# Designs tried in a protein design run: peptides against a protein of PDB entry 7BDX. Part 291

Target 1, 212 residues: chain A of PDB entry 7BDX
Amino acid sequence: EMGAAACTLLWGVSSSEEVVKAILGGDKALKFFSITGQTMESFVKSLDGDVQELDSDESQFVFALAGIVTNVAAIACGREFLVNSSRVLLDTILQLLGDLKPGQCTKLKVLMLMSLYNVSINLKGLKYISESPGFIPLLWWLLSDPDAEVCLHVLRLVQSVVLEPEVFSKSASEFRSSLPLQRILAMSKSRNPRLQTAAQELLEDLRTLEHN

## One batch from the design tools (peptide; made by RFdiffusion4, then SolubleMPNN)

Design b2_p27_3_s2 (from b2_p27_3, 18 letters changed)
Fold by OpenDDE base, seed 1:
Structure b2_p27_3_s2 (fold): chain B 212 residues (1-212), chain C 212 residues (1-212), chain A 27 residues (1-27)
Amino acid sequence: as target 1 above (212 residues)
Amino acid sequence: as target 1 above (212 residues)
Amino acid sequence: MEEREKRLQEESEELRRSQRLAPALEL
């Protein structure tokens, strides 16, 4: 209870750049983000099958942790910190996204994907994430999710890869051979306008890369 | 562990006025401060005699909570919030200060006393605290503490009462009849310069009130 | 650059909104 309440407040205030700078300027940041990864991992491992206590204190606590990571990654110094000093946390987030089944822990997936997307704005972060073993298979696994918000955030991350030639060139062969084109085409016809737009934009970006 | 780490970061960033405003401007503030009081109370009740695990995660968590309350009370809107919307927390802090033995939980006492002192800068807060049942006996109980920092913060709170005629007039008879003058005189000779000064200033303020 | 920064800011604001919209954990 109290930990979840405190962490939720910290998540709320971490939307300020000055708060992110204050968190990172302290001696406690490394320890906090190390324990964050472990806590998120423990939560995902404790999930018994399809039973999701989404409204539990523990779930709310882990959501707040993922929210903090996302807010930190929204700031330039936060991205630099994560990519240089908290790579294990990024590796953990990638692992957890693979461990979660389609439709499982949707809110947590969204927050973790948002954090990865934010990190991908830094070229060093995008390189690190995209060079992670099994990254391309992971994207397609996540894109099989029935949740429109999960799929939206996957498409945004895929777009970040596609729009960076220095990154895309390294994975272009694997990407082209495994691309779930029919799934993306189905999303471009979604009733969800955000998902529809993201899928259309990605399809346009991919077409542009075929002509070059 | 993780709760204590998160709460400690929240404490650190709550030193900013903008962070305090962000905490209070949210819908979660009331719940957080309600649970804060309960958590602090549970911790004090769990203390088995003279055994103080001062360096425990639980102790660090409760210190961070008390630190957050203190930082909130340092800001005008935070004082207004505490005095208007979180009186139960103030009542809990007063109760816990009474439940703790001399020399017990010194760091927690200091933080709680700092929070009460900060609240006492608001006349409505000073009135509320000073009109609490057993307030004058509580001050003398706390002033029996062997710790110089505890005694310093008690003297500062006593000074806030003495310097406000509208408050002091209501308790003046009880105050004069029970004043541990010999204890305060001993503190005015302390080797701790902060305690020495605070005791001297209070003795001067009391002399000024006898001449008027 | 500006459009990516704007998207990041919108995400931070969306997180802020989602936190406010996150139902109070009724304990």
Scores: peptide ipSAE 0.015, ipTM 0.774, DockQ to the pose 0.046
Fold by OpenDDE base, seed 5:
Structure b2_p27_3_s2 (fold): chain B 212 residues (1-212), chain C 212 residues (1-212), chain A 27 residues (1-27)
Amino acid sequence: as target 1 above (212 residues)
Amino acid sequence: as target 1 above (212 residues)
Amino acid sequence: MEEREKRLQEESEELRRSQRLAPALEL
């Protein structure tokens, strides 16, 4: 209980850039983010196919951790920290996103995808995550999720790759050969307006790249 | 481990007034401080006379909690919050300070005494804690501690009472009858300059009150 | 760069909004 409450407060205040700078300016940041990865990994491994009550202290704790990572990644110095000094955490997030089944831990997936998207704003971060083994298959695996919010954040991450020619050119062959075009076309017809727009924009971006 | 790390980061960032305002502006503050009291109480009860390793995750967690309370009490809105909405936490801190033996959990005692001192800057806070049952005996019990830093913070809290005529007048008879004068005189000869100064100043304040 | 940074700021604000909406699990 108390750990989840403290971590939730830390998540809330980490929405401030000054708080992110204070977290990262301390000697404890490296240890915190290292243990964060281990804690998230332990939680996902403990799920063993059971629908853990989304309402557990443990779930709330891991959500708060993922929220902190996302808020840190929203800040330029936070992205630089994650990409330079906490790569294992990024690798852990990528792994956990692969280990979770469609419909499993939707809220955690959303937060982790938001963190990766935030990291992808930094070209160095985008290069790092997109060069991770199995990254393209992982995007398509995640895009198979029935949850519109998961799919939205996947499409945004795909867009971050597509909008960066230096990154996209390296994966263009694999990307084009495995693109779940029918799935993205189905999403462009979604009743969820955010998902619909993101899928439509990505389809336009992809068409633009085929004509150049 | 992770709970202690998160709570330690929250303690660090709570040194900012803006972070304290953010913590208190949330709907989670009441629950957090309620659970804080329970967690601190459970920890002190678990000590059962064993020297818990000061380096345990549990100890570090409780130290961080006490540090957060101290930082919150350092801010005017934080004092108002504690005195108006978290009185049970103040009562718990007073109880725990009574339950701990001399030389036991020195670091925790210091943090709890610092929080009470910070609360005592608010006249309403000083009234509340000084009107608590057994407050004067508690001060003398704590002043029996062999630790100079514990004794320093006790003397500062005593000074906060002595410097407030409206509060001191209510307890003046009990205070004068039970004052460990020889102990304070011994502290005024301490090799610790901070303790020496605080004891000397308190003796001067007391002499001034006898002449008026 | 600027448009990407702007999108991040908007998301950080949306995260701030979603954190306030995270129900306090009444245990």
Scores: peptide ipSAE 0.018, ipTM 0.777, DockQ to the pose 0.056; fails the geometry check
Fold by OpenDDE base, seed 3:
Structure b2_p27_3_s2 (fold): chain B 212 residues (1-212), chain C 212 residues (1-212), chain A 27 residues (1-27)
Amino acid sequence: as target 1 above (212 residues)
Amino acid sequence: as target 1 above (212 residues)
Amino acid sequence: MEEREKRLQEESEELRRSQRLAPALEL
């Protein structure tokens, strides 16, 4: 209980840029983000055995940690910190997104994908994420999720790759050969307006790249 | 580890007034401070049995909680919140200060006394604390501590009582009859300059009240 | 740049909304 409450408060206040700067300005930031990755990994590994109730104190604690990482990544100095100093955490997030089955830990997937999207705003972050082994298969694995919010945040991350020619050119052949186009086309007809818009925009961006 | 790290970050950022306002502006503040009191009480109760290493993750977590309460009490809206909505936490802090032996958990005592001193800046807070059963015996119990920082923060709290005629008049007879004057006089000769100053000022304030 | 900043602002607002929608710690 108390750890989850404290971490949830820290998550809440980390929406402020000044709070993110204060978190990063301390000598404790590196240790905090290192332990964060380990804690998230431990939680995800525990899911395969016991049906951990998603509403447990442990779940809320890990959601708050993922929320803090997302809020830190929403700030320019936070993105720079994560990309420069906390690459192991980014590797952990990518790994955990791969380990989770479709429909499993949807809320945590959303938060982790939001954090990666935020990191992808930094060209160094986008390069780091996109050059990770199995990145493109991971995107398609995540797009197989039945959850519309998971799929939305995957499409946003895919769009960040597509909109950056320097990054997209390196992976363009693999991307084009494996693209689940029928799945994206189905999402462009979704009743979820956010998912529909994101899928339409991505289809337009992809068409623009075929004509150039 | 992770709970202590998260709570330590929350403690660090809670030195900002804006962060205190953000903590209190959430619907979670009441629950957080309720669980804080319970967690601090559980920790202090565990000390009588097992030699909990003061450098444990649990100790660091409780120190961070006490630090957060202190930082919240340093802000006007935080004092008002604690005095109006978290009286049980103030009662818990007073109880725990009584339960701890001289020289036991010095760092926690200092943080708790700092929080009570900050609350005492609000007249409602000072009234609430000073009207607590056994408050004056508690002050003298705490002044028996061998630690100069504990004694300093006790003297500051005593000074807050002495400087408020409306509060002091209610307890003046008990205060005058039980005052460890020889102990305060010894502190006015301390080699610790902060303790020396606080004891000298309190002796001057007490003399001023005898001549009126 | 502006569109990425706008998306960040929208996401910070979505995070503020999701923090408001983060279930109250059900007692």
Scores: peptide ipSAE 0.016, ipTM 0.780, DockQ to the pose 0.065
Fold by OpenDDE base, seed 4:
Structure b2_p27_3_s2 (fold): chain B 212 residues (1-212), chain C 212 residues (1-212), chain A 27 residues (1-27)
Amino acid sequence: as target 1 above (212 residues)
Amino acid sequence: as target 1 above (212 residues)
Amino acid sequence: MEEREKRLQEESEELRRSQRLAPALEL
């Protein structure tokens, strides 16, 4: 209970840039983000055994942690911190996104994808995550999710890769050969307007890259 | 581990007025401060059985909670919130200060006393805590502590009562009859300069009140 | 740069929205 409440408050206030700077300006930031990764990993590993109530204090705690990471990644100095000093956390998020089944822990997936998307705004962060082993297969695994919000955040992350020529050129062959084009085309016809827009924009970006 | 780390970060950032406003502006503040009191109470109740390592994650967690309460009480809107909406937490802090033996949990006592001192800056807060049953005996119990920092914060809280005529007049008879004057005089000769100053100032305030 | 900054701002707002949308699971 209390840990989840404290972490939820920290998540709420971490929407401020000055709070993110204060979190990172302390000597405790490294330890906090290290334990964050371990805590998220432990939670995801526990899911295959017991039907953990998604409404548990532990779920709320992990959601708050993922929310904090996302808020930190929304700030320039926070992105720089993550890509320089908390790479293990990024590796953990990538691993957990792979370990979760389609439809499993949708809210956590969304928050983790938002954190990776925020990190991808830093070219060094985008390079780091896109050069991670199995990154391209992971994107397609995540795009198979039945949840429209998961798929939206995957499409945005894919778009971040596609829009960066220096990054896209390194993976372009694998990307083009494995691209679930029919799935993206189906999303461009979604009744969800956010998913529809993101899929349309990505299809436009991809068409632009085939003509160059 | 993670709860203590999150709570410690929340404590650190709660030194900002804007963070305190953000904490209190949320719908979760009431629940958070309710659970804070319960968590602190549970911790203090556990001490009489096992020699809880003062360096435990639980100790660090409770210290961070007490630190957050102190930082909230340092802000005008935070004091108003505590005295209007979190009186149970104030009652808990008063109770826990009584339940702790001299020399026991010194850091927690200091943080709790700092929170009460900050609350005492609000006249409504000062009235509330000073009108609590056993408040005057509690001050003397706390002043018996061998720790100079505990005694310092007790003297400051006593000073807040003495300097407010509307509050002091209600308890003046009990206060004068039970005042550990010899103990305060001993503190005015302390080698600790902060304790020495606080004891001297309080003795001056008391002399001023005897002449009026 | 501007389009990245705009996406960052939109995300900071989406994050604020997601934090608001994280229901207080009243247990």
Scores: peptide ipSAE 0.018, ipTM 0.782, DockQ to the pose 0.065; fails the geometry check

Design b2_p27_3_s3 (from b2_p27_3, 15 letters changed)
Fold by OpenDDE base, seed 4:
Structure b2_p27_3_s3 (fold): chain B 212 residues (1-212), chain C 212 residues (1-212), chain A 27 residues (1-27)
Amino acid sequence: as target 1 above (212 residues)
Amino acid sequence: as target 1 above (212 residues)
Amino acid sequence: MKEREERLEEESRELLESLRRAPALEL
């Protein structure tokens, strides 16, 4: 499909900061990102449990959209744009991550989690996503995924919360009471080196917070 | 539509040489430009004479596609790519310019003519398009358009042929026998300054060729 | 804050590069 091809090219070139600036400097950015959220939502809602469509043009299109959001969020001006002008898209990403079952649309989850992680680099972005209703339960829901890359990006997002005292203090009681410590400890022993490292670092950060 | 929005953003960012290089440096460029031609052809074939769809998402999509081709052709590596690897797209553009009636899809004609003009900057591109069957009759067909921007880009494309002796010599007899001189003279008196200048320059170039 | 943002941006870029290298599902 032509849409998927165009979106894939846009994803590829959005890896450049100058391309992100060019996307955001236009009058079409707002409309694009509003439709992006709706398209991603429509796709996830069409997933009536059938695993079949992962290789479809529609799936590739949605992956490219999530990739574009991720690339935009990788840049400071892109994060500021998302947090100021496209909050509905962030809300949609959070919702869709909750709507997807463990093992369902793993690649899409990875891309969406990467976008949220990139947003979490900005304190304003981190505040926004962490103050979203059900954010902590969502993290644990996503951490129950059997996929190592999903779990990796969840751990990184958890780390972003833990490393920001101003954000962590608002949810510290809920966080401590619900923390899947045994799951994180199991991940720190993973044979996946990236997941292992992320889980170890998070455990170190958590220990530092218990001593302060 | 999401496809039209993505394609429009890709068009906007493809104004950068670095973005064109990034598009062409990927493995997806060939597929993208092959589908581009097919999509443009499908759109023109769907135009059963009804003027209605110029503001549709589909029209906007096709305009963005033609814009991307134009931006790619504006860059040296993009011209080389089109002439080496996407000749079918160039053939499609030439065909579609012939299939469209005077006054039909003026904006699309302008973009397609701009792409061909950009290709004509490269001698290999100019050779390719000028050696296409019916190229000279096509120029005169397009020059019969009531639209000044269509006529402007036709005159520029004619000028590219006239200014390249190696290319012009192959078609000089056909060109001289079919040249709509009265039409070009009328355009040199146009109240549109861009059309006026282009027609005057072409008439000067033609006079130079008659004296050599 | 700034040094953390810079490090996180760098990690984000590396991660984005790693995903770009992941085989995109063939269209």
Scores: peptide ipSAE 0.014, ipTM 0.768, DockQ to the pose 0.107; fails the geometry check
Fold by OpenDDE base, seed 5:
Structure b2_p27_3_s3 (fold): chain B 212 residues (1-212), chain C 212 residues (1-212), chain A 27 residues (1-27)
Amino acid sequence: as target 1 above (212 residues)
Amino acid sequence: as target 1 above (212 residues)
Amino acid sequence: MKEREERLEEESRELLESLRRAPALEL
C-alpha cells in the first residue's frame, strides 16, 4: 500500500521536466531504474497464475513505475539516461511486452509502449530498441492485441521506425516480408478515430517509401 | 526494496516547493499522509523486539516518509495542509516520539522533530502541537536523549514555544515547573557547537522572559 | 530533428496526462 502510494505520487510529479532532472541528478537514479526493471519483471511473471486484480496495490505500483519511466523518456536528458545507463530496463520492457498475451495487462502494455515511443524520439534510442533481437516480430505480436490503445501505440512506434531512413534501411527486408498489411488495413477502418488515423498515416508513409 | 527507492526519490524531489505543491494539489495527498502515519507507527511498534538493522529497506522507507513530511512542513501550503487535513499524522509523530526510548531510532527522531519544528513556524501549527496532551513532558523526555542532534531539535522546538507569547502564556506554569534547567545548562557547555549555541540562546530567551 | 523532438515530447506529455486522469480501465 504505502509503496504504491509513494510511487503514484512520484509518477504524478515526474510529469515535470524539473522533477525528471532532479531524479536523474541524484545518485539513486541508476539503482531505482534497475530495481524498477526487476519489479516489473517479477509482477509480469506472477500473472501466469492468479487473476491479479488490476486494482491491487501491486498493479498500481507497477503502473506507477511504468508511468515514471514514460515521463523520464519524455525528456531529452531522460532518454539519454535510459539509452546510456539503463539499457537493461529497455531490454526488460521489450521482453515483458513479448511475454504478455494479447488482451493481458493492457494498461501496463500501453505505458511500456509509450515509454518505448518516447525513447524512439531520440535517434540513439530508436536505433537501440530497433536493433534489439526480435523487435520486428514483437511489433507484430503486439499489433495482434485486441485493444485499440495497445495497437495505436504499436503503430506509432512502427511509424517512428518508418520515418527514420537510417533505421528503416537496416530492417527494411524483414519489415516488408513480415508486415501484417491486412491487420493495418483493418485498423485503418477502425471506429476508434485515433487508431484509424494512425493506421492511415502509416499506410501513407509505407506507400511513400515504396515509390522512392 | 522498490518502495524504499521510490520513497527516497520522492523525498529528494520534495525539497522543491513546486513538488510539494504538486503533491498537495493531487487527490492522493490525504491518503498518502494517512498511510504514512500508519506505516511509521507500525515500524516503531516492530522495534520493541528485534534489532532492526538501521540500513534495512523498511528503515530507509520510514526515514524517507519522515523526510517527505519534513519537506512538506517546510512550505506554507504544506504546513496549512498538515494542520488542517492531516492532524492524525501530527498526533502520530508526537506519540511515536514519546514511545521511542532515549538513544533508540535517532535518525527517525531527528526527522520527526524537524517536521514538528517546521510545523511550528506557523502559529496555527505551533498552537496545535503545543496544545497536544503531554507536549511539555514529551519535550523533556526527548531532551533526555543522549544524542546531540535529537537534543538540538528539541531545543529548537522549545525555542519556538518560548518565542511565541500567545502559546507560551498558556503553558508557562507547567513549563516553568518542569523545566530541566540543569540539563539545558549542561547542553550550553556541550562540545557540539550547534547544541551549545541552541542551549545558550534558549537560556537567554528564558532569562529575558523572567525579566519581563 | 529538434522541432520534431519538441513536438513529440509535448504529445507525450499530453498522453501521459490523459492516462493519469483516465480511471482504471475496466477490463
Scores: peptide ipSAE 0.008, ipTM 0.767, DockQ to the pose 0.090
Fold by OpenDDE base, seed 1:
Structure b2_p27_3_s3 (fold): chain B 212 residues (1-212), chain C 212 residues (1-212), chain A 27 residues (1-27)
Amino acid sequence: as target 1 above (212 residues)
Amino acid sequence: as target 1 above (212 residues)
Amino acid sequence: MKEREERLEEESRELLESLRRAPALEL
C-alpha cells in the first residue's frame, strides 16, 4: 500500500521537467531505475497466466513505475539518461512486452509502449530499441493484441521506425517480408478514431517508402 | 526496497515548492498522508524496545516519509493542508514522539520535530499542536533525550510557543511550573554550538516574558 | 526535427496527464 501511494505521487509530479531533472541530478537515480526493472519483471513473472486484478496494490505500484519511466523519457535529459545509463531497463521493458500475452496487463503494456515511443524521439534511443534482437517480431506480436490502446501505441512506434531512413534501412527487408498488412488495414477501418488515424497515417508513410 | 527507493526520490524532489504544490493539487494527497501516519505508527510499534538497525530499508522508508511531511510543512500551502486536512497525521506525530524513549530513533524524532516546527510557523498550526493534550509534558520528555539534535529541535519548538503571546498565555502557568530550567541551563553550556545558541536565546526570551 | 520532437514530447505529456486523470480504479 504505502509504496504504491508514494510511487503514484512520484509518478504524478514527474510530469514536470524540473522534477525529472531533480530525480536525475540525484545520486539515487541509477539504483531506482535498476530496481524498477527488477520490480516490473517480478510482477510479470508472478502473473502465472491468471488475470491479476488490475486493481491490486501491486499492479498500481508497477503502473506508477512504468509511468515514471514514461515521464522521464518524455524529457531530453531523461531519454539521454535511459539510453546511456539504464539500457538494462529498456531491455527489460522490451522483454516484458514479449512475455505478456495478448489481452494481458493492457494498462502496463500501454505505459511501457509509451515509454519506448518517448525514447524513440531520440535517434540514439530509436536505434537502440530497433536494433534489439527480435524487435520486429515483437511489434507484430503486440499488434495482435485485441486492445485498441495497445495497438495504437504499437502503430506510433512503428511509424517512428518507418519515418527514420537511417533506422528503417537496416530492417527494411525483414519489415516488408513480415508486415501484418491486413491487420493494419483492419485497424484503418476501426471505430476507434485514434487507432483509425494512426493506421491510415502509417499506411500512407509505407506507400511513400515504396515510391522512393 | 522499491518502496523505500521511490519514497526517497519523492522526499528529495519535495524540497521544491512547485513539487509540494503538485502533490497537494492532486487527488491522492489525502490518502497518501493518511497512510503515512499509519506507516510511521506501525514502524514505531514494531520497535519492541530493540534498537532497530537505523540502516534498514524500513527505517529509511519511514525517514523518507517524515522528510516529505517536513518539506510539505516548509511551504505555506503545505502547512494549511496539514492543519486543515491532515490533523490526524499531526496527532500521530505527537503521539509517536511520546512513544519513543530517549535515545530511540533519533533521526526520526529530528524529522518529526522539524515538521512540527515548520507547522508552528503558521499561527493556526502552532495553536493546534500547542493545544494538543499533554503537549507541555511531551516537550519536557523530549528534552530529556541525550541527543543534541533532538534537544535542539525541541528548543526551537519551545521558542515558537514562547514568542507567540496568544499561544503562550493559554499555557503560561503550566509552562512556568514545569519548565526544566536546569536542563535548559545545562544546554546553554553545551559544546554543541547550535544547541548552546538555541538554549541561550530561549533563556533570553523567557527573561523578557518575566519583565512584561 | 526539433519542433517535431517538442510536439511529440508535449503530446506524450498530455497523454500521460490524461492517463493519470483517468480514474485509477479506486482500490
Scores: peptide ipSAE 0.009, ipTM 0.766, DockQ to the pose 0.097; fails the geometry check
Fold by OpenDDE base, seed 2:
Structure b2_p27_3_s3 (fold): chain B 212 residues (1-212), chain C 212 residues (1-212), chain A 27 residues (1-27)
Amino acid sequence: as target 1 above (212 residues)
Amino acid sequence: as target 1 above (212 residues)
Amino acid sequence: MKEREERLEEESRELLESLRRAPALEL
């Protein structure tokens, strides 16, 4: 309980750039993000089969951790820190996103995807995550999720790849060969306006890349 | 482990007034400080007899909590919050300071005393803590501690009472009848310069009050 | 690049704010 409460407060205050700088300027940041990855991994490994997210202190704690990572990645110095000094955490997030079944730990997936999206704002971060083994298959695995918010953040991450020619060119062949076009087209007709827009924009970006 | 790390980061960033305002401006502050008191109490109750502070995650966690309370009390809005909305936490701190033996949990005592001293900067806070049952006996109990830092912060808290006529007048009879003058005089000869100064200043303040 | 990063950061902040508001997680 108290750990989750403290971590939730830390998540709340990590919305401030100055707080992110204060966290990262300390000697404790490296250890904190190392333990963060381990804690998130331990939580995911403790989940049996088809278990949904529990309204538990453990769940809340891990959500707060993922929220902190996301807030750190929203700041330029935070992205640089994650990509330079906490790659293991990024690798862990990618792994956990692969280990989770469609519909499993939806809130955690959303937060982790948001963190990766924020990392993708930096070209160095985008390169790092997109060069991760199995990244393209992972995107399609995640895009199979029944949750619209999960799919939204996957589409945004895909868009980050597509809009960066230097990154897209490396994976273009695999991307084109495996692209779940019918699924993206189905999402472009979603009743969820955010998902609909993201799918439409991605389809437009893909069309632009095919004609050039 | 992770809870202690998160709480330690929260403690670090709580040195900022803006972070304190952010913590207190949220709906989570009341619950956080409620659980804080319970967590500190649970820790103290788990200590057997003459156990010294352990270099444990539990100890570090409780130290970080006490540090957060201290940082909150350093800010005007934080003092108002504690005195208006978290009196149970102040009562818990006073209780725990009474429950701990001399030389037991020295670091925690120092942090708790610092929090009470910070609360005492506000006249309302000083009134509240000084009007607590057994407050004067508690000060003398704490002043029996062999630790110089504990004694220093006790002397500072005593000085806060002595320097406020409205507060001191209510307890003046009990204070004068129970004052461990010989112990304070011994501290005024301490090799610890901070303790020496605090004891000398308090003796001067007491002399001034006796002549007026 | 900068304008795209700034827009992506702003969109990310808005999303983060929306998700921070989403935890009506009753502690």
Scores: peptide ipSAE 0.016, ipTM 0.771, DockQ to the pose 0.108; fails the geometry check

